# Designs tried in a protein design run: peptides against a protein of PDB entry 3HUF. Part 25

Target 1, 320 residues: chain A of PDB entry 3HUF
Amino acid sequence: MWIIEAEGDILKGKSRILFPGTYIVGRNVSDDSSHIQVISKSISKRHARFTILTPSEKDYFTGGPCEFEVKDLDTKFGTKVNEKVVGQNGDSYKEKDLKIQLGKCPFTINAYWRSMCIQFDNPEMLSQWASNLNLLGIPTGLRDSDATTHFVMNRQAGSSITVGTMYAFLKKTVIIDDSYLQYLSTVKESVIEDASLMPDALECFKNIIKNNDQFPSSPEDCINSLEGFSCAMLNTSSESHHLLELLGLRISTFMSLGDIDKELISKTDFVVLNNAVYDSEKISFPEGIFCLTIEQLWKIIIERNSRELISKEIERLKYA

## One batch from the design tools (peptide; made by RFdiffusion4, then SolubleMPNN)

Design b2_p29_1_s4 (from b2_p29_1, 14 letters changed)
Fold by OpenDDE base, seed 2:
Structure b2_p29_1_s4 (fold): chain B 320 residues (1-320), chain A 29 residues (1-29)
Amino acid sequence: as target 1 above (320 residues)
Amino acid sequence: SAEKEEELKELEEEKKKEEEKKKKEKEEK
């Protein structure tokens, strides 16, 4: 989201979130959803127009800012952005930091981009919320992204958490739910006057973890917890691979259960399968190797004695 | 014009307040 602050008292000492939309900026406007009052005698009654675009698909992957357009409203002394005079037709900016000078005012308006990107675990939730979140200047998507700051957990009562949720947790992404999304939708009006009123997702996250026994106390309890072990996995999902890497596992990949030879078995402590393959192929598992699902592995790694539990299961099957 | 002299005086007062603020921020370090 874009946040503006100013030097001196020209913004009344307040910070403001700018959502996608159009704003008239000047001395003789009243602060609302489409106007920004700036208090200086050196500023025109109506000085500039700011236009913030909705997020692009690229912005979800890069964490880049919504495009910021500035137009001078035919003022005597013009408008500058980053020491450059704004052209007569207006200029567009993709920089994360903008220093905006209105006329001869000695104080600048500082606009900065606060990155917030929300990943969804399922397409139904994305379809429900994407439009509203994009209107807040928040990029949204389904795919993993290095720019992802928040992850929406799919709550199905009595179901195990998904691989996406497990991976988001280990990546230290803030896990949120519908309650936080609903809260974000209500703050749009209240944050116009004070950007500090933006809700903290960490409180929502703490409540999710505290009330769900499927999470460890911290990601640090699981990261590298299986260092020194080796696994083989079916080449099915990138998220599963990255999850196993974060556990500190050495990973080998195979295309089918038939490709698991005696050499691979000799170098591998256990095989990780998806639920569908585990249930269908349970009769055809290679002899002398421990096979488990990612969800079964997760249930072990959240235990305090995870290394001992894994070692016992490996030994049980090597000597059976 | 009297309006231009008043606008110049106001700009000088705003600059003076900015310089005083920068001086205070340097003395608090």
Scores: peptide ipSAE 0.025, ipTM 0.523, DockQ to the pose 0.076
Fold by OpenDDE base, seed 5:
Structure b2_p29_1_s4 (fold): chain B 320 residues (1-320), chain A 29 residues (1-29)
Amino acid sequence: as target 1 above (320 residues)
Amino acid sequence: SAEKEEELKELEEEKKKEEEKKKKEKEEK
């Protein structure tokens, strides 16, 4: 989201969030959803127009800012952004930090981009929330992204957490739920005057972890917890592969259970399967190797003695 | 206008005082 602040109390000491939309900036406007009052005698009554665009699809993958357009409203002394005079037709900016000088005012408006990019685990929830979040200047999507700051967990009561949720947790992404999204939607008007009124996602995250026994106390308890073990996996989702890497596993990939030969078995401690393959192929599992699902592996990983538990299961099958 | 130049001087003096205050706070830390 874009946040503005200013020197010399020209914004009355307030930090303001700028959501996607158009703002008239000047001395003789009243603060509202489309106006920014700036208190300086050196600033025109109506000085500039700011236009914040909605996030692009590219912004979800890059964590880049919503495009920031500045137009001078034909003022005597113009408008500058990052010491450059704004062109007559206006200019657009994709920099994360903008120093906006209105006329001869010695104090600048500082606009900065606070990165917030929300990944959804469920397409239905994305479809429900994407429009509202885009109107907050928040990029949204389903695919894993290095720019992802928050992850929306699916709250289906009584279901195990998904691989996406497991991976988001280990990646140290802030996991949130629909309650946080609802709360975020309600504060849109209140944060006009005080950007600090934005709800803390970390509090929501702490509450999710505390109230759900499917989460360990911290990602650090699981990261590299299986260092020194080797697994084989069916060439499944990229998230599953990355999850196993974060556990510190050495990973071999195979295309079918029939490709699991004696050589692979000799180098592999266990085989990780998806639920569909595990349930359908349970009778055809190779002899002398431990096969489990990612969800079964996760149940072992969240235990404090995960290494001992997995070692015991590996040993049990070597002697079977 | 002379009034706008005087207002500009007052604002430049206010900026200078704010910069001096920020320098002092940085030296006291």
Scores: peptide ipSAE 0.024, ipTM 0.514, DockQ to the pose 0.067
Fold by OpenDDE base, seed 4:
Structure b2_p29_1_s4 (fold): chain B 320 residues (1-320), chain A 29 residues (1-29)
Amino acid sequence: as target 1 above (320 residues)
Amino acid sequence: SAEKEEELKELEEEKKKEEEKKKKEKEEK
């Protein structure tokens, strides 16, 4: 989201969130959802127009800012952004930090981008929320991204957490739910005067973890917990691969169960399968190898004695 | 005009106060 602050109390000492939309900036406007009052004698009654675009798909992957357009409203002394005069038709900016000088005002408006990107685990929830979140200047998507700051967990009561949720947790992404999204959608008017009133997702996240026994106490409890073990996995999911890497596993990939030969078995402690392959191929598993799903692995990983549990299961099959 | 010179003087005084504030914040770090 864009946040503006200013030197010399020209914004009345307030930090303000700018959501996607158009703002008239000037001395003789009243602060509202489309106007920014700036208090200086050197600023025109109506000085500039700020237009913030909705986030692009690219912004979801990069954590880049919503495009910020600045237009001078034919003022005597113009407008500058990052010491450059704004062109007559206006200019667009994708920098994360903007120093906006209105006319001869000695104080600048400082606009900065606070990165917030929300990943969704399912397309249905994305379809429900994307428009509203984009109108808050929040990029949204389904795919894994290094720019993701928040992850929306699907609340299916009684279901196992998804691989996406597991991976988001280990990546230290703030896990949120629909209740947080609802709350987030209501704050738009309240944050006009104080950007600090933006709801903290950390409380929501803490409540999710506390109320769900499928989460470990911290990501740190699981990261590298299986260091020294080796697994083989079906080359189907990049997210699953990254999850296993975060566990500290040495990973071999295979394309089919037929590729699980004596050589692979000799180098591998266990095989990780997706649910579909595990359920369909249970009868055809090679002898002497421990096969499990990611969800079954996760149930072991969340235990304090995960290494001992994995070792026990490996030994059980070597001596059978 | 005298009004514009007075306006410029007020803005220079405001800028000076802000520079002094920034200097204090750097000395407190």
Scores: peptide ipSAE 0.024, ipTM 0.521, DockQ to the pose 0.064
Fold by OpenDDE base, seed 3:
Structure b2_p29_1_s4 (fold): chain B 320 residues (1-320), chain A 29 residues (1-29)
Amino acid sequence: as target 1 above (320 residues)
Amino acid sequence: SAEKEEELKELEEEKKKEEEKKKKEKEEK
């Protein structure tokens, strides 16, 4: 989201969130959803127009800002952004930091981009929330992204966490639920006066982790916890592969159980399967190898003695 | 018009005061 602040009390000492939309900026406007009052006699009654676009699809992957358009409203002294005069037709900016000078005002408006990109675990929740979140200037998507700051888990009491949730946790993404999204949607008007009224997602995250025993105390407890072990991965998602990498595993990928010969078995500590393959092919598992699902692996990894537990399971099945 | 010239003079005088205020605030930092 875009946040503006200013020196010299020209914004009344407050920061403000700018959501996608159009704002008239000037001395003689009243603060509302489409106006920004600036307190300086050097500033025109109506000085500039700010237009913030909704996030692009690219912004979800890059964490880049919503496009920020600035137009001078034919003022005597013009408008500058980053020491450059705004063109007659207006200019568009994709920089994360904008120093906006209105006329000869000695104090500048500083606009900065606070990155928030929300990943969803399923398309149904994305479909429900994407429009509202985009209107807040928040990029949304389903795919893994290095720009992802938040991950929405489904709040089903008693359900196992998904691989997506596991991976988001290990990536140190702030896990949130639909209750946070609902709360976030209600603050849009109140944050006009004070950007600090934006709800803290970390509090939501802390509550999720505290109330769900399927999470370890920290991502650091699990990252590289299985360093030195080797696995074969069969018919799993890309997120599953990345999850196993974050555990420090050496991974071999196979299309079917039939692709695992005796030589590969000798070099592999265990086989990771998706639930469908595990349930359907359990009769055809290679002899002398430990096979498990990602969910079963996760239950071991969240334990304090995960390495010992894995070693014990490997030994149990090598001699069975 | 005379009113626009007076409004311009007032705006210039106020700009000067704001610039002086900014100089003082920079000297105090």
Scores: peptide ipSAE 0.026, ipTM 0.527, DockQ to the pose 0.100; fails the geometry check

Design b2_p29_3_s2 (from b2_p29_3, 14 letters changed)
Fold by OpenDDE base, seed 3:
Structure b2_p29_3_s2 (fold): chain B 320 residues (1-320), chain A 29 residues (1-29)
Amino acid sequence: as target 1 above (320 residues)
Amino acid sequence: EEEEKKKKEEEEYEKEQEKLLEEEKKKKE
C-alpha cells in the first residue's frame, strides 16, 4: 500500500496510508478519507488531486505499486513528482518512491510503496476477501508468486496443513489467518491519520506457529535438511516440486509409477506421491522403494532427527 | 454574519500562512 510522509511537519509529523481512491490535497482541506491537509503557505487551498488505483492482477505477480495518479489543480506554481512537472492532464506513476513537491513548498511529500501481496490457499477465502483487500491496495491471488509477502492459511480445525502452507512457511512468507484479515478491515479509518496503527502481521504469524504443532520452530530447520537425498516425484504440483527443492532434495519427475525402472529405483531414495495416487496405487507400489505423501514427508521433516528418520525408512524398505 | 466570520477566518489564516512562509524561507537559508 502507499504510505505518505512529509518533511517540515507539513503533514503534522504523521505518516498516512493512502488506500485506492481519490484525494484532494491542499492547505484548506480537512483530513478525511478523500482529503489530505498540507500545512504550508506555499501550497494552494486545493493544490493537487491524488488518485490511487486498485491493484491489477499483474501487480500480484510483480509486487508493483498501485498506480498513483497526480493532477495539479491549476495552481500558480504547479506540482512536481520526482523533479518533473506534472502535466496539465495529470501523470501516472508506477515507481515505488515518489517525491511530490507542491508549488514552492521547500518540504516534499514522500510517497513510498510498502509491498504487501497476499496469497490465498483456497479459492473460497480469496473470493471472500479479495474485494476488501483490493480496496486496501493489496493485490491478491491463489498462485505462488515471488512477490507474495503474506499467505492466508485456511483454518480447518483438525486438518493437516496444506502443501501451500508448508511451502509458504519454507519461503519465509508471513502466514496469516482470517482473524488478521478481519482485524485489518477494522483499522482502515484509523490508519488515515497514523500509518503506524497498521496491524502487525508478524505477531499474528508468531501466534499461528506457536499454537500449531505442525510447524517447525523455523524455516531454517527444514531448508536443506534432506540435502544429499534423492526422490522421484509423481503427479505433484509445481508447489510440491519447489517444496521438495527447498528441502535440498534431488528431484526426478514422473507421470506414472510404471516409469520407474530398476535403474531409477537404485538411484532414488524414496518416491513422493500425492494423496490420491498414494491411496489408489498403494497395492501396486514398486518393491524395494519407500513411497510416501508430501504430508507424510512433512511430518518427518518437522522432527529434529528428520535425516535419521528418513534413513531408517529407506533402509527398512530396501531390505524388505 | 456567518459569511463575514468565515471571511475573517480566511484572512487570519492567510496572514498566518504568510508568516510561516517567511519562517520556512529563513530555515532554508
Scores: peptide ipSAE 0.029, ipTM 0.596, DockQ to the pose 0.163; fails the geometry check
Fold by OpenDDE base, seed 5:
Structure b2_p29_3_s2 (fold): chain B 320 residues (1-320), chain A 29 residues (1-29)
Amino acid sequence: as target 1 above (320 residues)
Amino acid sequence: EEEEKKKKEEEEYEKEQEKLLEEEKKKKE
């Protein structure tokens, strides 16, 4: 989201969130959803127009800002952004930091981008929330992104956490739920004058982790916890591969269970299967190899003695 | 010193804006 603050108390010492929309900036406007009052006699009554666009799909992957348009409202002394005069038709900016000078005012408005990118685990939740979150200037998506700051976990009572949730946790993404999204939808009006009123997602995250025994105490407890072990997996999801990589596993890929030969078995400690293959092919598993699902692996990984548990299971099946 | 300089620059700018506003009022009369 865009946040503005200013020098010389020209914004009354307050930080303001700018959501996507159009704002008239000037001395003789009242602060509301479409106006920004600047407290200086050196500023025109109506000085500039700020227009913040909704996030693009690209912004979800890059963590880039919503496009920020500035137009001078035909003022005598114009408007500058980053020491450059704004053109007559307005200019658009994609920089994360904007120093905005209105006329000859010695105090500048500083606009900075606070990145918030929300990944969803399912398309239904994305479809429900994407429009509202985009109107808050929050990029949203389903796919993994290095720019993601938050991950929406579906609270299905009694369900195991998804691979997406596991991976989000290990990436140190803040896991949130629908309750946080609901709260975000209500704050739009209250945060106009004070950016500090934005809800803290970390409290939501702490509560999710504390109340769910399927999470380890920290990502650090799991990262590289299986270093030195090797696995084979079906060439399926990228998230599954990345999850296993974060565990420190050496990963081999195969296309079918029929490709699991004696050579692969000799080099592999265990095979990771998806639920569908595990359930359908459990009768046809190769002899002498430990096969498990990611969910079964996760249940072992969250234990303090994960390496010992894995070793025991490997030994049990190699010598059976 | 920098705050005093900024304040002085603002006061000078305010005076210039007041003059311009007065000139604009006189052109509308």
Scores: peptide ipSAE 0.069, ipTM 0.660, DockQ to the pose 0.083
Fold by OpenDDE base, seed 2:
Structure b2_p29_3_s2 (fold): chain B 320 residues (1-320), chain A 29 residues (1-29)
Amino acid sequence: as target 1 above (320 residues)
Amino acid sequence: EEEEKKKKEEEEYEKEQEKLLEEEKKKKE
């Protein structure tokens, strides 16, 4: 989201969130969803137009800002952005920090980009919320991205957390739920005057973790917790692979259960299967190897004695 | 009469903005 602040109290000492939309900026305008009052004798009654575009798909992957357009409204002294005079037709900016000078005003408006990119685990949830979040200047998507700051878990009562949620947690993404999204939708008007009224996602995250026994206390408790163990997995999911890597596992890949030969078994402590393969093929599992799902592995990983638990299961099946 | 009224409202608004600017300067000193 774009946030503006200003020197010299020309914004009344307040920070303001600028959502996607058009704003008339000047001395003789009233603060609302489309106007920004700036208190200075050195600026025109109507001085500039700011236009913030909705997020692009590229912005979701890069964490880049919504495009910020500035146009001077034919003022005597013009408008400058980053010490450059704005052209007659306006200019567009993709920098994360903008210093906006209106005319000869000695005080600048500072615009800065606060990165927020929300990944959804469920396409139905994305479909429900994407439009509203984009209107807040928040990029949204389903795919993992290094730019993702937040992850929306699906609250299905009584279901295990998804692999996507597990991975989001381990990569230190702030996990949120529909309650936070609802709260975000209500603050749009209140944050116009005070950007500090933006709800803290970390509080939502803390509450999710505290109230759900399927999460460890911290990502650090699980990262490299299985260092020195080896697993084999079906070569199907990149997220599953990255999750197992974050656990510190040495990973071998196979294409079918028939590829799990005596040589692979000799080098592998356990086999990780997806739920569909586990449920369909449980009668045909290779002898002498521990087979489990990622969800079953996760239930072991969240325990403080995860290494001992896994070792016991490996031993139990090797000597059976 | 409407132009004079609009001009007077504009002058009052400019005076109010001047007062606000002076009050803001005094808060920084």
Scores: peptide ipSAE 0.024, ipTM 0.549, DockQ to the pose 0.068
Fold by OpenDDE base, seed 1:
Structure b2_p29_3_s2 (fold): chain B 320 residues (1-320), chain A 29 residues (1-29)
Amino acid sequence: as target 1 above (320 residues)
Amino acid sequence: EEEEKKKKEEEEYEKEQEKLLEEEKKKKE
């Protein structure tokens, strides 16, 4: 999201979130969803137009800012951004920090980008929320991205958390739910006057973790918890692979259960399967190897004695 | 006469803006 603040009292000492949209900036405008009052006698009544674009698809992957357009409204002394005069037709900016000078005003408006990118676990939730969130200047998507700051967990009552949720947790994204998205939908007007009125996603996250026994107390409890163990995984998803890596596992990949030979078994402590393969092939599992799903593995990992639990299961099958 | 009047109004506006700018600078110091 774009946030503006200013030197001195020209913005009344307040910060404001700028959502995608067009803003007339000047001395003689009233603060609303399309106007920014600047309290300076050194600026024009209507001085500049700010236009913030909705996020691009690229912004979801990069965490880059929504494009910020500045146009001078044919003022006597012009407008500057980062000490450069804005062109007659306006200029567009992709920098994360903008120092905006209106005319000769000795105080500058500072615009800064706070990165917020929301990943969704399922396409239905994305379809429901993407448009609204994009209108808040929040990039959204389904695919894993290093730029993701937040992850929307789909709460189905009584369902196990998904691999996506597990991975989001371990990579230290802020897990949020529909309640937080609802809060975001209501703040648009209130944050005009005070950007601090944005709901704290960390509070939502803390509540999710506290109220769901499927989460460990922290990602640190699980990260590298299985260091020294080796697994074989069916080559299915990148997220599953990355999840197992974050557990500290040495990972071998295979394409079919038939590729699990004696050599692989000798080097592997357990095999990780997806639910579909586990359910269909449970009768044909290779002898002498522990096979489990990611969800079953997760249930072990969230326990404080996860290493001991896994060791016991491995031993049980070696002596069977 | 209209151009001279407009020029004079512009000069007065500039002087007022300069004065206001100096007052705002003094508040920053």
Scores: peptide ipSAE 0.070, ipTM 0.653, DockQ to the pose 0.066

